# Designs tried in a protein design run: peptides against a protein of PDB entry 2FGR. Part 109

Target 1, 331 residues: chain A of PDB entry 2FGR
Amino acid sequence: SSVTLFGIVDTNVAYVNKDAAGDSRYGLGTSGASTSRLGLRGTEDLGGGLKAGFWLEGEIFGDDGNASGFNFKRRSTVSLSGNFGEVRLGRDLVPTSQKLTSYDLFSATGIGPFMGFRNWAAGQGADDNGIRANNLISYYTPNFGGFNAGFGYAFDEKQTIGTADSVGRYIGGYVAYDNGPLSASLGLAQQKTAVGGLATDRDEITLGASYNFGVAKLSGLLQQTKFKRDIGGDIKTNSYMLGASAPVGGVGEVKLQYALYDQKAIDSKAHQITLGYVHNLSKRTALYGNLAFLKNKDASTLGLQAKGVYAGGVQAGESQTGVQVGIRHAF

## One batch from the design tools (peptide; made by RFdiffusion4, then SolubleMPNN)

Design b2_p15_5_s4 (from b2_p15_5, 9 letters changed)
Fold by OpenDDE base, seed 3:
Structure b2_p15_5_s4 (fold): chain B 331 residues (1-331), chain A 15 residues (1-15)
Amino acid sequence: as target 1 above (331 residues)
Amino acid sequence: MEFLIGEDPETLPPA
């Protein structure tokens, strides 16, 4: 049996030119290239190709030293794995987010990531961004000739909000083809939540693909998120992403990513473009810089996620520019 | 029981 202590400390200096009041924000932020984390994991060989595993992982906030405490909300799983794949019990990334965020060249972190995995409707559930779930059972297949899949179900445990009585229930999964330079996936999910105290279904469909040409990688996402409300009509967002990355000088990586968020319920679009650079000082330590521009149109109020500095929205129709420069250290 | 400190971050979920 083994136990591994691991983590990432990622801290940056960040700037955004606008907050909700139109004022600039700057300071020390966290998780600009990778989410800062502390974790423990381990495995036990049970024989016959069967393994038991555990994984406990929480977020670290280096700028304030976890002033609000520490928890294992990133992942808290026990698992069995073998030739059949892996079964996980506990809070984790839901299968859809685990797979489909892999096409985000900014690793779903900092000011540059694809922001489609979001609570678009002021959903009152704790995980209405579609990223993680409590009370989750997940199954992941082996890779068979490139084909693989993952499935998950999260129990609502009769959690109620207003008249909604199934809040937190998740069902979802993906199918994928991962072979050499090619990856492609389709994900489907439904989560039960509440909006305005009324039962609401968060439906999500996501297509992702990437191809590594060696000299560069291209990646793309297509997503529809739909909060189906009994009253007030559906809140639908179509999100699109296209990105490219390339190695630089054997020790660096440059990334460029564009995303479009077509927010149908408010007939408003937001455009995001991000340039990123990572410079590896070692296998464990990197310097990085991100430059992001977010253009909101009409009633759109999206903000860049400069965690630890400012991650709120902006005024309707306003643009926001963000910068992060930081150090990532993995141990 | 083996206690390990520090793994390659490339093997970890990005987010």
Scores: peptide ipSAE 0.132, ipTM 0.826, DockQ to the pose 0.859; fails the geometry check
Fold by OpenDDE base, seed 5:
Order: structure tokens, then sequence, then C-alpha cells
Structure b2_p15_5_s4 (fold): chain B 331 residues (1-331), chain A 15 residues (1-15)
């Protein structure tokens, strides 16, 4: 049996030129290149190719020393794995987010990530961003000649909000082809939630693909998120992403990513462009810089996610510029 | 119980 202690401490100096009041914010932020984390994981060989596993992982906030406490809300799973794949029990990334966020060149964190995995509708569920779930059972297939899949179900445990029942129920999965330089996947998910105390289904469809040309990698996402409300109509967002990354001098990586968020319920678009650079000082330590520009149109109020400094919205139709410069250390 | 510290961070999920 093995137990591994692991983590990432990622802390940055961040700036955004506008908050909800139109004022600038700056300070020390967290998780600019990777989400800061502390975890324990381990495996036990049970013989015959069967393994037991556990994984406990929580977020670290380096700027405040976890002033609000520490938990294992990133992942808290026990698993069995073998030739059949892996079954996991416990809170984790839902299969759809686990697979489809892999196409985000900014690792689903900082001011540059694809922001499609979001609570677009003021959903009252704890995980209405579609990223993780409590009470989750998940299954991941092996890779069969490139083909692989993941499936998940989360129990609602009769959680209610207002008149909504089954809150927190998740069902979803993906199919993928991962072979050499090519990755492509389709994800589908439904989550039961509430909006305004009324039953709402969060439906998500995501298509992702990437290709590594050696000299550069291209990546793309197409997503539709729909909060289906019994009253008030659907809240639909179509999100698009296209990104490129390239190695620089053997120790660096440059990234450029564009995203479009077409928010149908408010007939408003937001455009995000991010330039990032990572400089590897070692296998474990990197310096990084991100520059992001977010242009809201019409009624759009999206803000860049400068975690620890400012992650709120801006005034309708306002643009926001963000900068992060930081250190990432993995152990 | 062998405490292994620091498997390759590239194997960690990004999110």
Amino acid sequence: as target 1 above (331 residues)
Amino acid sequence: MEFLIGEDPETLPPA
C-alpha cells in the first residue's frame, strides 16, 4: 500500500481595473495557473489486477492561510480499479467536467480559463456550475484503442429547495477518443436544482477537441448550458472557446485563448481574450503571468476570476482587464 | 506504508 502527500501552492499578485463599482482591485491572489491544493492519495494492490484507492483533496488559499478552514471538497473518493476501469465513490469532479475542462489551456483556473462551467441562472444548488457533485458514483472505462468514457450519478438524498425536489441529482457522462496528438470528446449532463425556489433542470452539452502539432497545440470547446425553468422560460448560454499554446525555449509555454459567452436570456455577449506565459524554473516550480481582457456587451456583467482579489461582476456593458503574476510550486 | 512525496504534478487533474 502507498500513501502520497501532494499539493500545489499557487499565489500571485493580481490586478483588475474594474469591480462592480467601477473601481480597481489589486492584491495577493491564489490559484492563477493551477488551483492550490493539499491532498492525500493512496493505493492498495488487492491482487489479480484489482486495486483499492483513496483520494482526499482540498483547496489551499495561500493569501489568507485558509482562514475559512480546510475541507476535502475538491475530491473525497474511495475507488476500485482494474482491467474493467475505475469505480469511484464520493465527492469528485463530475465526469463531464473532468474530461471537458481538460481542453481549457488555462486549467480551469485564474483569469484566463473557459468560464462556461458556471451557474448562469442563479441556481440555488451547491454545485450549479456543473463542476463537482456530492454523493457521486462515477465509472471510468479503460482506453480501448483511443476510445474511452466516463459516467456518473449523484444522489439527491431528497434534498429540497422551495418546491423543488431532487436537488443535487446529477446524471452525466462523456465519450472520448484520445490517441496520440488527438483528443476529442462529447459530454452530456443533467443536474436537478432550483431557481427562485422552483424546480429547474441544468442541462449541459459540451464538445471538446485538441490536437498537438508538436510546435503548437490547438484546443477548442463548444458548450450549451440550459437552465430549464418551469416558470420564466429557459436560461440558455452558448459558450465557445478556441486556444493555442506553444512551447518556448524548452522551459516556457505561451498560451492564447479566446472565449465567447452568448447569454441568450439577456441577449448579451461577452468576449474573453487571455494571453498567458509559464516559465518552468524546475519540474515543480514555475513563474507565470496572465493578461486577460473581458468585453461585456449590452446587459452582460461577467467578471474575470482573480481569486483572492476580486471574482465578482462588473457593470453592464463594461470591459475588464486583469493581470496575474505569480509563483506555482508543486510538491 | 511508504510515504511517497511528489509524484509528477503533470498527472494531477488541472481543475
Scores: peptide ipSAE 0.086, ipTM 0.777, DockQ to the pose 0.778
Fold by OpenDDE base, seed 2:
Structure b2_p15_5_s4 (fold): chain B 331 residues (1-331), chain A 15 residues (1-15)
Amino acid sequence: as target 1 above (331 residues)
Amino acid sequence: MEFLIGEDPETLPPA
């Protein structure tokens, strides 16, 4: 059996020019290039091609030393794997997010990521962003000539909010083709939640694709998220992303990503564009910089996610500019 | 039991 201690410490200086009051915010932030984390994982060979595994991973907040505590909410799984694939028991990324966030060139963190995996409807469930779930059983297939899939179910355990009695139930999965320079995936998920104390279904459809041309990589996402409410109508968001990355001088990477969030319930759009650069000082240590611009239209109030500095919204129809400059160290 | 510290950061799952 083996046990590996691993992690990332990513800390930055961040600035946003507007908060909810229209004031600038700046300071020391976290997780600008990769989510800071501490983890333990291990495997045991059980013979016959069967392996047991565990994975325990929590987020690190380097700016405050985890003042709110440490937990394993990123992942806390036990697994069996073999020729049949992998079965996981425990809190994890849901299969849809695990696969479809891989097309985000900003690694679902900092001020540049695709923000489609979001609680668009003031859902009252703990994981209404569609990223992770408690009480999750997941299955991942092997890769068969490029084809692979993942499926998951999370138990609600009769969690209630208001009149909603199945909060936290998840069912979802993806199918994918991963072969050489090409990746493409389709994900479908439904999560039960509550909005205003009433039962609500969070439906999600996501299409992702990327192609590595060697000199550059292109990546894209198309997503629809719909909170189906019995009262007040559906809250639907169509999210789009297109990104490109390219190696620079053998030690650097430049990234450019655009996203559009069409928030149908408020008939309002938000546009996000981010330029990023990563400079590898070693295999484990990098410097990075991100420059993001978020333009809200009409009633849209989205804010850039400068974690540790400001991750709230802005006034309706306001634009926000964000900068992060930081160090990422992996161990 | 073998105890290892560190891994290849390229093998880390997404955020």
Scores: peptide ipSAE 0.118, ipTM 0.795, DockQ to the pose 0.814
Fold by OpenDDE base, seed 4:
Structure b2_p15_5_s4 (fold): chain B 331 residues (1-331), chain A 15 residues (1-15)
Amino acid sequence: as target 1 above (331 residues)
Amino acid sequence: MEFLIGEDPETLPPA
């Protein structure tokens, strides 16, 4: 049996030129290249190819020393694994996000990531971004000649909000092909939530693909999220992403990613473009910089997620520029 | 039980 203590401390200086009042924000932020984390994980060989596992992981906020506390909300699982794959019990990334966020070249964090995994509808559930779930059972297949899949179900445990009585229920999964330079996946999920105290289904479909050409990697996402409401009609967002990354000089990586968020309920689009650079000082330590532009059109109010500095929206139709420069250290 | 400190950054799960 083994237990591993692991983590990442990622802290940056961040700037955004506009907040909701049109004012600039700047300061020390966190998790600009990778989410800062502290974790414990381990395995026990049970014999016969069966293993038990555990994983406990929480977010670290280096700017304030976790003033709001520490928890294992990133992952808190116990697992059995073997030739059949892996079964996980506990809070985790839902299978759809676990797989489909892997196509985000900005690692689903900082000011550059694909923001499609979002609460688009003022959903009242804790995880209405579709990223993680409480009370989750997950199953992941082995890889069979490239083909793999993951499935999950989260219990609502009769959580109620207003007249909604199944808040937090998740069902979803993905199918994928991962072989050599190619990865492609289809994910489907439904989560029960509430909007305005009324039962709402968050339906999500996501297609992802990437190809590593050696000299560069291309990655793409296509997503539709629908908050299906009984009253007021669906809140639908179509999100698109295309990104490229390339190694630079053996110790660097440049990333460029574009995303479009077509917010149908408000007939408004937002365009995000991010340039990133990572400079590896060692295997464990990197410097990084991100430059992001977010153009909101019409009624769109999206903001870049400069965690620790400003992650709110902007005024309708306003553009926002964000910068992060930081250090990532993995241990 | 073996206690290890640090992981290979290349094996980090996605964010």
Scores: peptide ipSAE 0.061, ipTM 0.753, DockQ to the pose 0.809

Design b2_p15_6_s1 (from b2_p15_6, 12 letters changed)
Fold by OpenDDE base, seed 2:
Structure b2_p15_6_s1 (fold): chain B 331 residues (1-331), chain A 15 residues (1-15)
Amino acid sequence: as target 1 above (331 residues)
Amino acid sequence: SLAELLEEALAELYA
């Protein structure tokens, strides 16, 4: 068997002009361009085109040296793969997030990413953002002339919160077409959770597409999340994203991304605009800068995710400006 | 609207 150690250390200086009290926050943050991580992976050729694999990956917090500990919550899978595709057992990105977050030009990281994959309700489940799941079985097809798909099921294992008795159950999947410059995908998922101690279904539908024109890439996402509650009505959010990226001078990349979050339950919108730049010093090391503007309207209280500095909300209807400047190193 | 289409699709899938 082969074993590979890999990782990313991404640390930044970050600033946001408003927290929940209306005060600025600044300091050393993590994961501004890519999520900092440490991982182990390996494969074993079993013959006949069959391979076994493992993947263990945890998040690194460079600002505090993982003061809260280290785990493999990013991914902890064992796999079989071959001509049939890949089956994974263990905690991982759910298939829907794995595929549909790929259209986020900020890679679901830092102050600029698409924030649609979120716990839009007071969901009490551990993974109510729809990104990962425990007890997950996943299957990914090969790519057949561009067409590919992924499916997943996570066992709830009779987890209960209040009167909810199937918390953590996930079922979902995507279909996609990936061919040359074009990528397009449709994802559907349902996750069982609880809100206020009552059983709630988190339903999600996401459309994504991107096209690489060579000189620039365009990417878009359309998503609806719906927390179906028996009492209090549904909590529905429509999220939209449009982004563009372009190479600069052979060593850099500029990114611009806009997102709209229409939070129906509170009849409030939030607008996010982010400008990012990455400068590659080498194949492994980059400098980056992000500038993000978040405008909350009405009752919206969204905050930019300056991890390690401030990732909380702001006062209703307040706007927030965020900056990150950092170093990313891959090994 | 696209939002309505998505809502309808979700309603059909999870009815």
Scores: peptide ipSAE 0.013, ipTM 0.558, DockQ to the pose 0.010
Fold by OpenDDE base, seed 4:
Structure b2_p15_6_s1 (fold): chain B 331 residues (1-331), chain A 15 residues (1-15)
Amino acid sequence: as target 1 above (331 residues)
Amino acid sequence: SLAELLEEALAELYA
C-alpha cells in the first residue's frame, strides 16, 4: 500500500473595482490559479489487476489559516479499480463536472474560469452549482481507443427543503473521446433541489472540446442549465466559452478566455474576458497574474470570483474589473 | 447569430 501527502498553497493579492455597492475591494485572496488544497491519497494492490484506493482532499485558505475549519469536502472517496475501470464511493466531483471543467483553461478557479457550473436560480441545495455531490457513487470506464465515459448517482438520503423531498439526488454522466491532441465530451446531468421551498430539477447539458496544436491549445464549452420549476417557469442559462493558451518560452504560459452567459429568465447577458499569465519558477512554484473583465448587460449582476476578497455580485448592468497576482506552490 | 445557432444545437441535443 502507499500513502501520499500532497497539496497546493495558492495565495494572491486581488482587486475588484466594484462590489454590490459599487465600491472597490482588495486584499489577500486564495486559489487564483489552482485551488489551494491539502490531501492524502493512496492505493493498495489487491492482486489480479484489482486495486483499492482512497482520496481525502480539503481546501486550504491561506489568508486566514482555515479559520472556519478544515474538511475533506473536495474529495473523500474509497475506490476499486482494475481492467473494468474505477468505482468510487464518496463525495467527489460529479462525473459531468470532472470531465467538462477540464476544458476550462483557468482550472475552474480564480477570476478567469468558466462560470457556467453555477447555481443560476437561487437553488437551496448545497451543491446546486453542479460541481460536486455528497453520497456519490461514480463509475469511470477505461479509455478504449480514445472513447471513455463516466457515470454517477448521488443519494438524496431523504433530505428535504420545504416541500422538496429529494434534495441532493444526482444522476449524470458523460461520454468522451480523448486521443492525442483532441478531446471532446458530452455531459448530461439532473440534480434534484429546491427553489423557494419547491421541488426543482437542475438539468444540465454540456459539450466540451479542446485541441492541442503544440504551439497553442484551443478549448471550448457549450452549456445549458435549466432549473425546472413548477411555479414561475424555468430558469435557463446558455453559457459559451472559448479559450486559448500558449507556452511562452520554456517557463511561461499565457491564457486568454472568453465566456458568454445568456441568462434567459432575465433576458440578460454577461460577457467575461480574462487574460492570464503563469511564470514557472520551478516545477512546484509559479507566479501568476490574472486580469478579468466582466460586462453585465441589462439585469445581469454577475461578479468575478475573487475568493478571499470578494465573490459576490454587482449592480445590474455594471461592469467589473478584477486583478489577481499571486504565488502557487505545490508539494 | 452564432449564439442563436449554438442555442438551437444545444436545444436539439437536450430534446
Scores: peptide ipSAE 0.009, ipTM 0.522, DockQ to the pose 0.011
Fold by OpenDDE base, seed 5:
Structure b2_p15_6_s1 (fold): chain B 331 residues (1-331), chain A 15 residues (1-15)
Amino acid sequence: as target 1 above (331 residues)
Amino acid sequence: SLAELLEEALAELYA
C-alpha cells in the first residue's frame, strides 16, 4: 500500500475594479492558477489486477489560513480499479464536470475560467453548479482505442427543500474520444434541486473538444444549462468558450480564452476574455498573471471569481476588469 | 448567427 501527501498553495495579489457597489476591491487572493489544496491519496494492490484506492482532498485558503475550517469537500472517495476501469464511492467531481472542465484552459480556477458550470437560477441545492455531488457513485471506463466514458449517480437520500423531495439526486455521464492530439466529449447530466422551494431539474448538456497542434492548443466548450421549474418557466443559459494556449520559451505558457454566457431568462449576455501567463520557475513552482475582462450586457450581473478578494456580482450591465499576480507552489 | 446555430444544435442534442 502507499499513501501520498500532496498539495498546492496558490496565493496572489488580486484586483477587481468593480464590486456590487461599483467600488474596487484588492488584496490577497487564493487559487489564481490552480486551486490550492491539501490531500492524501493511496492505493493498495489487491492482486489479480485489482486495486483499492482512497482520495481525500480539501481546499486551502492561504490568505487566511483556512479561517473557516478545513474539510475534504473537493474529494473523499474510496475506489476499486482494474481492467474494468474504476468505481468510486464518495463525494467527488461528477463525471460530467470531471471530463468537460478539462477543456477549460484555466482549469476552472481563478478569474479566467469558463463559468458555465454555475448555479444560474438561485438553486437551493448545495452543488447546483453541477461540479460535485455528495453520495456519489461513479464509474469510469478504461480507454478503448480512444473511446472512454464515465457515469455517475448521486443519492438524494430524501433531502427536501420546500416541496422538493429529491434534492441532490444526480444522474449523468459522458462519452469521449481521446486519441493523440484530439479530445472530444459529450456530457449529459440532470440534478434534482429546488428553486423557490419548488422541485426543479437542472439539466445540462456539454460538448467539449480540444486539439493540440504542438505549437499551440485550441479548446472549446458548448454548454446548455436549464433549470426546469414547474412555475415561472425554464431558466436557460447557453455558454460558449474558445481558448488557445501556447508554450513560450520552454518555461512559460500563454493562454487566451473567450467565453460567452447567453442568459436566456433575462435576455442578457456576458462576454469574458482572459489573458493568462504562467512562468515555471521549476516543476513545482510557478509565477503567474491573469488579466480578465467581463462585459455584462443588459440585466447581466456576472462577476469574475477573484477568490479571497471578491467573487460577487456587479451592477447590471457593468463591466469588470480583474488582475491576479501570484505564486503557485505544488508539493 | 453562429450562436444561434450552436443553440439549435444543442437543442437537437438535448431533445
Scores: peptide ipSAE 0.010, ipTM 0.524, DockQ to the pose 0.011
Fold by OpenDDE base, seed 1:
Structure b2_p15_6_s1 (fold): chain B 331 residues (1-331), chain A 15 residues (1-15)
Amino acid sequence: as target 1 above (331 residues)
Amino acid sequence: SLAELLEEALAELYA
């Protein structure tokens, strides 16, 4: 058996030019290039091609030293794996987010990521962003000539909010083709939640694709999220993303990503464009900079997620500019 | 548009 201690400490100086009051915010933030984390993982060879595994991972907040505590909410799984693939028990990324966020060139963190995996409807469930789930069982297939899939089910355990009686139930999965430079995936998910104390289904469809040309990578996402409410009508968002990245001189990477969030319930769009650069000082240490622009139209109030500094919204129809400059260290 | 077609197709899957 083996046990590995691992982690990332990513801390930055961040600035946004507008908060909800129209004022600037700046300070020390976290997780601008990668989510800061501390984890333990290990495997045991059980013989015959069967392995047991565990994974415990929590987020690190370097700006305040985890003043609110430490937990393993990022991942807390035990698993069996072999020629049949892998079965996981415990809190984790749901299969849909695990696969489809891989097309986000900004690693689902900082001010530049695709923000489609979001609670668009003031859902009252803890994980209504569609990223993780409690009480999760997941299965991942092997790769068969490029084809692979993942499936997950999370138990609600009869959790109730208002009249909703299945809060936290998740069912979802993806199918994918991963072969050489090409990746393409389709994900489907439904999560039971509540909005205003009433049962609501969070339905999600995501299509992702990328191609690595060696000199550059192109990546894209198409997503629809729909909160299906019994009363008040559906809250639907169509999200689109297109990004490109390229290595720079063998020591760095430049990234450009555009996203559009078409918020149908308020008939309002938001446009996000982010330029990022990572400079590798070593295999484990990098400097990075992100520059993001978010343009809200009409009733849209989206804000860039400068974790540790400001992650709230802005006034309707306002634009926001964000900057992060930081250090990422992996161990 | 392609976006509209996609929206319609996606909407039908979860209607």
Scores: peptide ipSAE 0.012, ipTM 0.528, DockQ to the pose 0.010

